# Ledger of designs, part 3: peptides against a protein of PDB entry 5B16

Target 1, 136 residues: chain A of PDB entry 5B16
Amino acid sequence: TPSRINHNERLEFLGDAVVEFLTSVHLYYLFPSLEEGGLATYRTAIVQNQHLAMLAKKLELDRFMLYAHGPDLCRESDLRHAMANCFEALIGAVYLEGSLEEAKQLFGRLLFNDPDLREVWLNYPLHPLQLQEPNT
Target 2, 136 residues: chain A of PDB entry 5B16 as posed
Amino acid sequence: TPSRINHNERLEFLGDAVVEFLTSVHLYYLFPSLEEGGLATYRTAIVQNQHLAMLAKKLELDRFMLYAHGPDLCRESDLRHAMANCFQALIGAVYLEGSLEEAKQLFGRLLFNDPDLREVWLNYPLHPLQLQEPNT

## One batch from the design tools (peptide; aimed at target 1 Y42 E119 V120 N123)

Design b2_p25_6_s1 (made by RFdiffusion4, then SolubleMPNN; from b2_p25_6, 9 letters changed)
Fold by OpenDDE base, seed 1:
Structure b2_p25_6_s1 (fold): chain B 136 residues (1-136), chain A 25 residues (1-25)
Amino acid sequence: as target 1 above (136 residues)
Amino acid sequence: MDKILEELEEKVRKLYEERKKEEEE
């Protein structure tokens, strides 16, 4: 229905912002010596549709999409694009109904299969210079 | 996998190893 479609698009809008924000914050703190260009490059790689589709696949959203929209997703590229959008909507929903922390935890669990790397991403140490910065 | 993502993973791995080393000292 038009109402459901509109709701999903709004969730995608919100989720896109949340994913980009979380990515930016974590990169900023993890790599205090990395210049803006490098930070932006990593952010782009993380939030690109191709990567988000891979994260969506970990949640088996591909099976969900094929079940719900199979006839409209005859090409693999179309499926990937739809999966990326669906992933954004999911993150948006988690943030909306839960919290930013819950969205952070879900996103982090999917970003890294290695639990050691996941821990670093989720529990990054603050750089000494960052600790001494004035409160914003 | 994208080369940039692979590079990122390696950078995070280095951070982990550094942390582990500090904890063992």
Scores: peptide ipSAE 0.613, ipTM 0.913, DockQ to the pose 0.823
OpenDDE base, seeds 2, 3, 4, 5: peptide ipSAE 0.613, 0.613, 0.613, 0.608; ipTM 0.913, 0.913, 0.913, 0.912

Design b2_p25_6_s2 (made by RFdiffusion4, then SolubleMPNN; from b2_p25_6, 14 letters changed)
Fold by OpenDDE base, seed 4:
Structure b2_p25_6_s2 (fold): chain B 136 residues (1-136), chain A 25 residues (1-25)
Amino acid sequence: as target 1 above (136 residues)
Amino acid sequence: MQAVLEELRRRLAELHEERKRLAAE
């Protein structure tokens, strides 16, 4: 329905911001000496549609999208874009109905299959300078 | 994209090892 579509688009809007925010924060803390350009490069790679679509596949959103919108998704690129949007909407919903922490955990879980990498991503100790200047 | 993500994973792995070393000290 139009109302549901509108709601999903709004959730996507929110989710996009949440994903980008979480990514930015984690990169910022994990790499205190990395310049903005480097941070942005990692962020772009993480949040771009192609990558989010890969994450969406872990949730089998591809099956959902093909079932719901198969006739409209004739191109793989269209499917990827739709999956990425759906993923963002999901994260948005998790944030909205749950918390930023829940969104963080879900996103981190999907980002890295390797538990060690996941642990580093999710549980980053603050750099000494960050401990001293957490707001800068 | 993949190269960047691989680099990220590499760096995270290095951080993980560093944490382990620090914890052992």
Scores: peptide ipSAE 0.624, ipTM 0.920, DockQ to the pose 0.890
OpenDDE base, seeds 1, 2, 3, 5: peptide ipSAE 0.621, 0.624, 0.622, 0.619; ipTM 0.918, 0.920, 0.919, 0.919

Design b2_p25_6_s4 (made by RFdiffusion4, then SolubleMPNN; from b2_p25_6, 13 letters changed)
Fold by OpenDDE base, seed 1:
Parts: structure tokens; C-alpha cells; sequence
Structure b2_p25_6_s4 (fold): chain B 136 residues (1-136), chain A 25 residues (1-25)
């Protein structure tokens, strides 16, 4: 069994990919006539650390960070980065232990506070994709 | 909030309104 740090880093790695994938797929279906540059622009905005940190704040991960790391995160940028990483790890864990659908639902719920926007976002199909857990 | 994210929300809102009109027609 890997150390807690190694496990979290691996989850962040996985979560980063899941967030990227979900974002890409939804944008792709939402905007069938949008060129790649536009899709990439939206994706970048969604997955950037600052935005993911905002999503993390909705889950009160800031409180968790302060409890767990305290003085190590005295800078706003450091806290933001840590929260983004933690958010990725969370999404990775949800995907790993649950399903892509569960990750999709959680991510979608956090992306939009407006239920109408959320409904539009979540109603588009996702490409069926499941990754097997590597040997540990 | 990032201006790009605001633009995204606006575009999705348009999609919502379009779907709404289609359902009501």
C-alpha cells in the first residue's frame, strides 16, 4: 500500500484526467459547431486551478486545508493550488471507487449553482470510458 | 469569476432557453 502522500498524488493524477475528460466531452457535445480553439478556451477556464479551487470551496475544502496544513498555506496562491489538487484527488477517488457517472454528477453539481444550467450541462451524453486500476 | 466562465454560462443559458422553447412548442 502506498503512503498517504503517494496515494493522494496518484489520485490527483487520475482526477486531473477525469476532470479534463468530463469537461472536454461535455463541451464537445454542447457546442457542436464551436471550433477547437473555442473549446480549448472554455476547457482551460474550467480546469484552471483558480476555478477548481472555487469548486473546492463549495465543499469546504478550505477548512480542511487549514486544519490539515495550517501555516504551510499562508499564501492565497498556495492555498488555491492545494485546494485545486485536493479537488482533483476527490474527483479521482469518486471515479476510482464509484463510477464515471458519479464523478460527472458531482462535478456538474459544483460547476453550476443555477439548476437550469446544470440540467443543460448534465443532459449531454458522455463517452463510455472506464479505466482499470493498476496493479498495486 | 473569470470572464470566459461567464461567457460559458451565457452560452449555456441560451441553450437552455432554446430547449425550453422547443418543449413549449
Amino acid sequence: as target 1 above (136 residues)
Amino acid sequence: MDSILKQLEEEIRKLYEERKREREA
Scores: peptide ipSAE 0.633, ipTM 0.923, DockQ to the pose 0.711
OpenDDE base, seeds 2, 3, 4, 5: peptide ipSAE 0.623, 0.627, 0.627, 0.620; ipTM 0.923, 0.923, 0.924, 0.922

Design b2_p25_7_s2 (made by RFdiffusion4, then SolubleMPNN; its pose is not in this set)
Fold by OpenDDE base, seed 2:
Structure b2_p25_7_s2 (fold): chain B 136 residues (1-136), chain A 25 residues (1-25)
Amino acid sequence: as target 1 above (136 residues)
Amino acid sequence: PPSPLSPEERERRLAEIRELLDRLA
């Protein structure tokens, strides 16, 4: 069996993919006229360590990290990186033990405090071209 | 499930999302 650290790293690996996937999918549908470069820019902005650390703080992972690893995380950048990794591991765990939908909902709740923005993110409007299709 | 937002309101909120993303970028 893998060590606790290895298991957490595996969850982080999975969570990274889930976060990237969810971000990509939602950006793709929310901004149908945005070029790939713009989509990539927004994705990078959302999944960057600094932002994920902010999301992690909403879950009070900072308190957890300081409690569990305070002496090891003396640098702010180290703390941000650790928090981002921990956040990814958490998302990975939610996906693994729950579902992609649960991960999606959790991620959406953390991305936007405003419920209206959250609703738009989670339930994107149909593109006008989609409205022209008979099966949409 | 039906959205509580009108199409116009959704567009406004989408613009707000984009503004937030612009600030993050």
Scores: peptide ipSAE 0.628, ipTM 0.914, DockQ to the pose 0.748
OpenDDE base, seeds 1, 3, 4, 5: peptide ipSAE 0.623, 0.625, 0.625, 0.627; ipTM 0.908, 0.913, 0.914, 0.911; seeds 1, 5 fail the geometry check

Design b2_p25_8 (made by RFdiffusion4)
Pose (drawn by RFdiffusion4):
Structure b2_p25_8 (pose): chain A 136 residues (1-136), chain P 25 residues (1-25)
Amino acid sequence: as target 2 above (136 residues)
Amino acid sequence: AAAEEALEELEERIRELAEERREEE
């Protein structure tokens, strides 16, 4: 009778929705002209596990992760996938303890390497229907 | 490959927005 609640699968399950939300909102507001197709395309291109793993390496998560040795089969696939999942667990936890804005800042800073692109991703404009009318 | 192309396109579009925002300032 093993304990499955001691994993990061809980915070991964949360992080999945967290990352999905951040990507959806940012890709929504930063492209008020783009339809659902491009939005889903960019989103599915960002939420990809390989991309989330390479993005996770920027936090050196491979050095801080509790990855144990397997029975015999242990390829790069298990390690990078573990980084991908553990990253979602991390942003889920940041979303939980810290505010949602802290998840926005974390994912935003981790996405674009150029600091000049982050200022746009983090500071998304209002909706066009809100832009025309300042008050109501 | 399609996902890499989509990410390059996204980066270009974001860069254009960043240049336009600097010109308006």

## One batch from the design tools (peptide; aimed at target 1 E119)

Design b2_p26_1_s3 (made by RFdiffusion4, then SolubleMPNN; its pose is not in this set)
Fold by OpenDDE base, seed 3:
Structure b2_p26_1_s3 (fold): chain B 136 residues (1-136), chain A 26 residues (1-26)
Amino acid sequence: as target 1 above (136 residues)
Amino acid sequence: SLEEELKRLEELRKKILELLERLAAE
């Protein structure tokens, strides 16, 4: 259905921005000593199609994609791209119908299997040196 | 103690960085 496809693409557009924003904010606070180049590198790593596809797999979106679009996904690269887009659309939907906080929680939960790492990522506690750097 | 907690935090940050570095290498 053309209408459903259009809606999904719009959600993907929104979700892409949300994922980018959340990643940027958390990296910024969690690693106050990282230079801009490092921040950009890790952001790219987190939001790249391959990684987002991995996150999508945790939600079993791969099974969904194969069921719904199997004949159109003949290459692994195509599947990864489609899964990444689907993941972005999901995050977009969570943000749209829920909140940024809910999107943050979901994204963080999927980013790390280790609950301790997840907690640190989600809360990005202030580094002691940040107390001495008001402009950061 | 605060010192121990800060050390733990740094360890966790390091582990996160290691994961991110592996992702960046892909």
Scores: peptide ipSAE 0.601, ipTM 0.923, DockQ to the pose 0.844
OpenDDE base, seeds 1, 2, 4, 5: peptide ipSAE 0.593, 0.595, 0.591, 0.601; ipTM 0.921, 0.921, 0.920, 0.924

Design b2_p26_3 (made by RFdiffusion4)
Pose (drawn by RFdiffusion4):
Structure b2_p26_3 (pose): chain A 136 residues (1-136), chain P 26 residues (1-26)
Amino acid sequence: as target 2 above (136 residues)
Amino acid sequence: TEHEEALEELEERIKELAEERKEEEE
């Protein structure tokens, strides 16, 4: 009778929705002209596990992760995939303790390497229907 | 390959927005 609640699968399950939300909202507001197709395309291109793993390496998560040696089979696939999942667990935890804005800042800072692109991603404009009318 | 291409397109589009925002600030 093992304990499955001691994993990060909980915070991964949360992080999945967190990362999905952040990508959806940012890709939504930063492209008020782009339809659902491009939005889903960019989103599915970002939420990809390989991309999330390479993005996770920027936090050196491979050095802080509790990855144990397997029975015999232990390739780069298990390690990188573990980084990908553990990253979602991390942003889920940041989303939980810290505010949602802290998740926005974390994922935003981790996405673009150029600091000049982050200022756009983090500071998304209002909706065009809100832009025309300042008050209501 | 298709996801890499979509990410490169996304970076280009964000660069254009960043340039336009700098011009408006000037």

Design b2_p26_4_s2 (made by RFdiffusion4, then SolubleMPNN; its pose is not in this set)
Fold by OpenDDE base, seed 2:
Structure b2_p26_4_s2 (fold): chain B 136 residues (1-136), chain A 26 residues (1-26)
Amino acid sequence: as target 1 above (136 residues)
Amino acid sequence: SAERQKLLEKVREFLDKLVEEARAAE
C-alpha cells in the first residue's frame, strides 16, 4: 500500500486531469466561436494555482493546511501551491469514489457563486452552429 | 435567447478577469 503522500499525489494527478477535462469541455461548448487560443487562455486562467487555491479556500482547505501543515508553509506561494494541489486531489477523490458528474457539479458550484452563471456553465443548450458531438 | 447571451457575456467577463489576474501573477 502506498504512503498517504504517494496516494495524495496520485489523486492530485487524477484530479488535475479531471479539472482540465471539465474546463475544456465546458469552454468548448459555451464558446463555439472562440478560437483554440482563446479557449486555451481561459482554461489556463481557470486552472492556475492561484485560482484553484481560491476555490480551495471556499472549502476551507486553507484552515486545514495551516492547521495540519503550517510549519511547512511559510510562504504565501507555498500555501497557494499546496492548496491548489489539495484541491486537485479532492476533485480526483470525488471522481474516483463518486463520478465525473459529481466532480463536475462540485467544480461548477465552486467556480461560480452566481447560480445563474453556474447554471449556464453546467447546463447549456447546444448552440445552433454547433455540431452534436458523438455519444462515445 | 437574449437572456442566455447576457449570461454568457457575464461568464466571459468573469473569465477575462481571471485572465488578467493570471497575467498579473506572472
Scores: peptide ipSAE 0.671, ipTM 0.942, DockQ to the pose 0.878
OpenDDE base, seeds 1, 3, 4, 5: peptide ipSAE 0.669, 0.670, 0.669, 0.666; ipTM 0.942, 0.941, 0.942, 0.941

Design b2_p26_4_s3 (made by RFdiffusion4, then SolubleMPNN; its pose is not in this set)
Fold by OpenDDE base, seed 3:
Structure b2_p26_4_s3 (fold): chain B 136 residues (1-136), chain A 26 residues (1-26)
Amino acid sequence: as target 1 above (136 residues)
Amino acid sequence: SEELERKRKRVLEYLDKLVEERLEAE
C-alpha cells in the first residue's frame, strides 16, 4: 500500500499540472499581445515556490506545516518549498474530487485580494475542453 | 475597453513584482 507521503506526492504532481495549465490559459487570454517569452516569465513567477507558499499562507497551511512537520522544517526555504508542494497537492485534490472549475475559482480567489483584478482574471474563457466537460 | 486595459496594467504590475521577488530569492 502506498504511504501517505506517496499519495500526497501524487496529488502534488496532478496539482502542479493544474496550476500551470490554469495560469497558462488565463495569461494567454488576458494578454493577447504578450510574446511567448513574457507569458513564460510571468507563468514562472506565478508558480514559483515562494509565491505558491504565500497563497498557501492565506489558507493557513503554514500553521499546518509547523504543526505536522515543524522539526523537519528548520529553514525558511524548506518551509516555503513544503508549503508550495502542499498547496499543489490541495489544488490537485480539488480538481480530482471536484472539477477544474472549482480549482480555477479557488486559485483565482487566492491570487488576487483585489476584487477587480480577481474578476478580470477569472472571467476570461476557459479551455474548450473544460467548457465541454465542466464536471470532469 | 479602457477599464479592461487599466486592469490588465495593474495585473502586470503585480506580476512584475513577482518576477522581481524571484530574482531576489535566487
Scores: peptide ipSAE 0.618, ipTM 0.928, DockQ to the pose 0.774
OpenDDE base, seeds 1, 2, 4, 5: peptide ipSAE 0.612, 0.611, 0.610, 0.611; ipTM 0.924, 0.924, 0.922, 0.927; seeds 2, 4 fail the geometry check

Design b2_p26_4_s4 (made by RFdiffusion4, then SolubleMPNN; its pose is not in this set)
Fold by OpenDDE base, seed 3:
Structure b2_p26_4_s4 (fold): chain B 136 residues (1-136), chain A 26 residues (1-26)
Amino acid sequence: as target 1 above (136 residues)
Amino acid sequence: KKKLEELRKKVKEFLDKLVEELREAE
């Protein structure tokens, strides 16, 4: 029987892939003229632990983590890492129990406070050349 | 289309800030 930690790590693994995928897809469509290096730079910034921890804070996961694991999270870097992992596990759970669409909506809502930027991120228009590419 | 380009620019500015902010934090 896997431990709770192992189960959470599995959800984190799944969530990491979902966040990476969603970020990649949205960047790809939103910036059709941006080279791979630029896309990769933005993706790295979006999915790295510090940023995901900031998103996690919007869900008050910091309070949850301190409540559940306070003694083990005295260092700010430890808390940030744990929050990022918890956020990934949450996204993984949303995808697993819900849908990719639900994960996309949640992630987008947290990513941008500005509703106009959020809207263009979530509902980007497809570039004419992108319409010719096969769908997955 | 102008609105789209404006919003795209704003998203890019947001991301540029994010890149810089996270680099400085390391």
Scores: peptide ipSAE 0.631, ipTM 0.924, DockQ to the pose 0.861
OpenDDE base, seeds 1, 2, 4, 5: peptide ipSAE 0.622, 0.627, 0.623, 0.628; ipTM 0.920, 0.921, 0.920, 0.924; seeds 1, 2, 4 fail the geometry check

Design b2_p26_5_s4 (made by RFdiffusion4, then SolubleMPNN; its pose is not in this set)
Fold by OpenDDE base, seed 3:
Structure b2_p26_5_s4 (fold): chain B 136 residues (1-136), chain A 26 residues (1-26)
Amino acid sequence: as target 1 above (136 residues)
Amino acid sequence: SAELARREALRQRVLELLEKLVEEAE
């Protein structure tokens, strides 16, 4: 059990980085005129526990969490936090066992229910200035 | 072009949703 907990925490650590990275990249390309402060603000909003928990609910992780950890999750805030962590671990696992592309697709699918918004998020064309300076 | 205009409109919609998330975080 201790080793499992450690492993899950490691996956969470990795997943946190992946979610942060994907969010950063997509915001950067989608909004080339946003200042750093705006980019950071929106990134924070996207990766906050409350939002990630909402995404986790779309995967029915709440049912899993209640089944596995019900007695420890008597408060909604505890459940949300746990779900967010579980979501990060899941993304970490998808990246680890699959690829960044798979993590990207899964994350994008969950971020937007609207397929048009999902499409623009995932496949927004590079800005001409970004094409000229791709290494910025 | 029509496609560019559509994409720009979609970007704005995304931004609006992100603003809502920011408000929820506050």
Scores: peptide ipSAE 0.635, ipTM 0.935, DockQ to the pose 0.918
OpenDDE base, seeds 1, 2, 4, 5: peptide ipSAE 0.629, 0.633, 0.633, 0.633; ipTM 0.933, 0.934, 0.934, 0.934

Design b2_p26_6_s3 (made by RFdiffusion4, then SolubleMPNN; its pose is not in this set)
Fold by OpenDDE base, seed 2:
Structure b2_p26_6_s3 (fold): chain B 136 residues (1-136), chain A 26 residues (1-26)
Amino acid sequence: as target 1 above (136 residues)
Amino acid sequence: SERREELLKKLKEYLDKLVEEAKRAE
């Protein structure tokens, strides 16, 4: 229904911002010597549709999308885009109904299958440069 | 720490891979 579509689009809007914000914050702290262009490049790669769709697949959203919207998703790119949007909506909902911390934890958990990378992503000690130049 | 630096390196490699995948998708 139009109401459901509008609600999902609003959640996507919120989720997109949350995903991008979390990504930006973590990259900023993890790579204190990386220039803006590099940070932006990594962010783009993380939040691009194909990557978010990959994360969505970990939640079996592909099965959900095919079940709910199969006839409208005849192209791979359409499915990818829809999955990415659905993922954003989910993150938006987690943030809205839960907290930014919960969204962060979920996102981090999905970003990395490697528990070590997950740990460093979620729990990033301040780099020496950040300690020396906290206001930069 | 050395461990953290190793993990950051590994993370960077992972992200670099994502960047390359993104380039192919463009």
Scores: peptide ipSAE 0.644, ipTM 0.936, DockQ to the pose 0.879
OpenDDE base, seeds 1, 3, 4, 5: peptide ipSAE 0.641, 0.642, 0.642, 0.634; ipTM 0.934, 0.935, 0.935, 0.933

## One batch from the design tools (peptide; aimed at target 1 T44 F112)

Design b2_p27_1 (made by RFdiffusion4)
Pose (drawn by RFdiffusion4):
Order: sequence, then C-alpha cells, then structure tokens
Structure b2_p27_1 (pose): chain A 136 residues (1-136), chain P 27 residues (1-27)
Amino acid sequence: as target 2 above (136 residues)
Amino acid sequence: TEEEEEFAAAREELEEKIRELAEERKE
C-alpha cells in the first residue's frame, strides 16, 4: 500500500492549469487581432513538454530534482520528461504559496531570453473594448 | 517530427511578433 500523495503529481496537476492559464491570458491580450486558431497554435506550441523541459533547464531543475535510478531502462527521455513535469510542479507551487503574479513573473522571465521582450509579455495591454473607453 | 517543426516555427513567429510590439513601444 504505497503513498501516491507524496509525489509532485498534485502540484503538476495544478501547474498544468497554471501554465495553461498564463499562456492563454498572455497570448490573448498581446494579440487582440488574432483569432482562436493562432491562440491555440501558440499555446499548444508553448505548453509542449519538450519545450517545458528545455525551459526547465534554465532553472537547473535537473540538478535539484530527486530523480532516482530506474530498474534497467533509463534514457534521456525519462530525465527530460521528469524535468518537464517537475517544472509544472514548481510553478504550481509558486502559484500556491506566492501570488499568481509571481507565477506570471516566473513563467514570463523564463520564456523570453531577451529582457526587452519580457516587458511586453508581463505587461499585457487592456482589451480593445476597454481601451476605447477609459472609465466604462 | 512534423508537429515539432511546426511548433518550433510557431514559437519563432511569436517571438518575432513580440519583438515588433517591443519596438513599437520604444517609438
């Protein structure tokens, strides 16, 4: 009778919705002219596990992760996939303890390497229907 | 493989569009 609650699958389950939300909102507000197609395309291009793993390497998560040796089969696939999942667990936890803004700052800073692109991603403009009318 | 290439191209396109917005904000 093993314990499955001691995993990061909980914070991964949360982080999945967290990353999905951040990508959805940022890709929504930064492109008020783009339809659902491009939004889903960019989103599915970002939430990809391989991309989330390479993005996870920027945090050196492979050095801090508790990845144990398997029975016999242990390829790069298991390691990178473990990084991908553990990253979602990390941003889920940051979303939980720290505010949502801290998840925004984390994922935003981790996405674009150029600091000049982060200022746009983190500071998304208001909706066009809100832009025309300042008050109401 | 084809889907991975399409996702990589979409991310490059996204970066290009974000860069254009960043240049517009500098004007």

Design b2_p27_3_s2 (made by RFdiffusion4, then SolubleMPNN; its pose is not in this set)
Fold by OpenDDE base, seed 1:
Structure b2_p27_3_s2 (fold): chain B 136 residues (1-136), chain A 27 residues (1-27)
Amino acid sequence: as target 1 above (136 residues)
Amino acid sequence: DEKRRQELLEKVKEYLDKLVEERRAAE
């Protein structure tokens, strides 16, 4: 079996893809008139380390990281990066052990504390031009 | 209703715009 570090890196790899995919899908449906550049801009902003770190903080991953890796995190930027990675690994694990739907729900809950905004993010009508897209 | 959804969508957009700005500010 791979080392715990390798396992976490693999989970991070998977989680990165899941976060990217979910973000892309939701943006695509929510903004049917937004051009690719705009979609990409929003996606990049959502998945940036500092944002994912903020989401990770909601799970108190910062406390975990400081507890487990405090001596190795000498800069705030390092902490943010580590938290973002940990967040991705968590999403990867949720997907792996659960489902894409569970990952979607968790991600949505973390993105928006406001339940109304969360609902808009998670629940959207299909645009007529999107009917040919796979169900997500 | 649709009107409410659009209002909420605008708020979502505002959040995303803030994230974009934050990213640019960090660069």
Scores: peptide ipSAE 0.659, ipTM 0.941, DockQ to the pose 0.901
OpenDDE base, seeds 2, 3, 4, 5: peptide ipSAE 0.657, 0.658, 0.656, 0.654; ipTM 0.940, 0.941, 0.940, 0.940

Design b2_p27_7 (made by RFdiffusion4)
Pose (drawn by RFdiffusion4):
Structure b2_p27_7 (pose): chain A 136 residues (1-136), chain P 27 residues (1-27)
Amino acid sequence: as target 2 above (136 residues)
Amino acid sequence: EEEEEREEALEELEEKIRELAEEREEE
């Protein structure tokens, strides 16, 4: 009778929605002209596990992760996939303890390497229907 | 094929974000 609640699968399950939300909102507001197609395309291109793993390496998660040795089979696939999942667990935990804005800042800072692109991603403009009318 | 298409979409996204950053600098 093992304990499955001691994993990061909980914070991964949360992080999945967290990353999905951040990508959806940012890709929504930063492109008020783009339809659902491009939005889903960019989103699915970002939430990809390989991309999330390479993005996870920027945090050196491979050095801080509790990855144990398997029975016999242990390829790069298990390691990178573990990084991918553990990253969603991390950003889920940051979303939980810290505010949602801290998840926005984390994922935003981790996405674009150029600091000049982050200023746009983090500071998304209001909706065009809100832009025309300042008050109401 | 699908991985290449996702990489290309990320490159397009970066270009689009860069264009927005340049427009904000010009203003």

Design b2_p27_8 (made by RFdiffusion4)
Pose (drawn by RFdiffusion4):
Formats: structure tokens, sequence, C-alpha cells
Structure b2_p27_8 (pose): chain A 136 residues (1-136), chain P 27 residues (1-27)
């Protein structure tokens, strides 16, 4: 009778929705002209596990992760995938303890390497229907 | 869904689009 609640699969399950939300909102507001197709395309291109793993390496998560040796089979696939999932667990935890804005800042800073692109991603404009009318 | 190569192309396209917005904000 093992304990499955001691894993990061909980915070991964949360992080999945967290990352999905951040990508959806940012890709929504930063492109008020783009339809659902491009939005889903960019979103599915970002939420990809390989991309989330390479993005996870920027945090050196491979050095801080509790990855144990397997029975015999242990390829790069298990390691990188573990990084991908553990990253979502991390941003889920940041979303939980810290505010949502801290998840926005974390994922935003981790996405674009150029600091000049982060200022746009983090500071998304209001909706066009809100832009025209300042008050109501 | 997208392959790895297709996803990289879309990320490059996204970076270019964001860069254009950053340039427009500088003007």
Amino acid sequence: as target 2 above (136 residues)
Amino acid sequence: SLTAEEAEEKLEELEEKIRELAEERKE
C-alpha cells in the first residue's frame, strides 16, 4: 500500500492548468487580431513537454530534482520528461503559495531570453473593446 | 498537435511577432 500523494503529480496537475492559463491569457491579449487557430497553435507549441523541459533547464531543475535510478532502463527521455513534469509542479506550487502574478512573472521571465520581449509578454494590453472606451 | 520542428518554427514566429510589438511600443 504505497503513498501516491507524496509525489509532485498533484502540483503537476495544478501546474498544467496554471501554464495553460498563463499561455492562453497572454497569447489572447497580445494578439487581438488573431483567431482561435493561431492561439491554439501557439499555445500547443508552448505547452509542449519537450519545450517545457528545455525551458525547465534554465532553472537547473535537473540539478535540484529528486530523480532516482530506475531498474535498468534509464535514458535521457525519462530525465527530460521528469524535468518537464517537475517544472509544471514548480510553477503550480508558485501559483499556490505566491500569487498568480508570481506565476506570470516566472513563466514570462523564463519564456523569452531577451529582456525586451518580456516587457511585452508580462504587460499585455487591454482588450480592443475596452481600449476604445476608457471608463465603460 | 505539433511535431518538435513545427513547434520551433511557431516559437520563432511568435518571437518575431512579439519583437514587432516591442518596436511599435518604442515608437

## One batch from the design tools (peptide; aimed at target 1 A45 F112 L117 W121)

Design b2_p28_1 (made by RFdiffusion4)
Pose (drawn by RFdiffusion4):
Structure b2_p28_1 (pose): chain A 136 residues (1-136), chain P 28 residues (1-28)
Amino acid sequence: as target 2 above (136 residues)
Amino acid sequence: SHEEVLEELEEKIKEIAEERKEEEEERE
């Protein structure tokens, strides 16, 4: 009778929605002209586990992760996938303790390497229907 | 491919950043 609640699968399950939300909102507001197709395309291109793993390496998560040695089979796939999942778990936890804005800042800072692109991603404009009318 | 989509996204974000800088210069 093992304990499955001691994993990060909980914070991964949360992080999945967190990352999905951040990508969806940012890709929504930063492209008011782009339809659903491009939005889903960019989103699915970002939430990809391989991309999330390479993005996770920027936090050196491979050095801080509690990855144990397997029975015999232990390839790069298990390690990188573990990084991908653990990253979601991390941003899920940051979303939980820290505010949602802290998740926005974390994912935003981790996405674009150029600091000049982050200022756009983090500071998304209002909706065009809100842009025309300042008050209401 | 996903790499090509990410490159396109980065280019689009660079355009938005340039446009914002031009608007700030015109306001000054």

Design b2_p28_1_s1 (made by RFdiffusion4, then SolubleMPNN; from b2_p28_1, 13 letters changed)
Fold by OpenDDE base, seed 2:
Structure b2_p28_1_s1 (fold): chain B 136 residues (1-136), chain A 28 residues (1-28)
Amino acid sequence: as target 1 above (136 residues)
Amino acid sequence: SNEEVLKKLEEELRKLLEERKELEEKLA
């Protein structure tokens, strides 16, 4: 049986993919005319460790990390990276134990404090281009 | 910066929100 650490690393691996996938899908549908470079720019910003760490802080994972691993986290950058990894592991766990939908909802809820923006993110609006090209 | 990109994203989403509202109003 894998160690707890190994399990967390596996969850992190899964969560990383889930976060990136969800981000990609949402961006793809939200911005049908945006070129790949633009999509990639948004995705990079969303999934960047710094941003994920901020999301993790909303869940008070910083307190958890300091409690559990404080002595090993001597630098802020290390803490951010650890928090990002922990966040990924959490998303991975939510996906694994629940569903992609649950992961999507949690992720979306954390991405935006504004409920209106959450709604737009989670529920793709009818874009004018989509109205013109309903089959795309 | 990362923050600037994220802010831009929020701005774009806000635009989409407004566009949706406008469309809904037209369709109502």
Scores: peptide ipSAE 0.586, ipTM 0.894, DockQ to the pose 0.840
OpenDDE base, seeds 1, 3, 4, 5: peptide ipSAE 0.581, 0.584, 0.582, 0.579; ipTM 0.891, 0.892, 0.891, 0.893

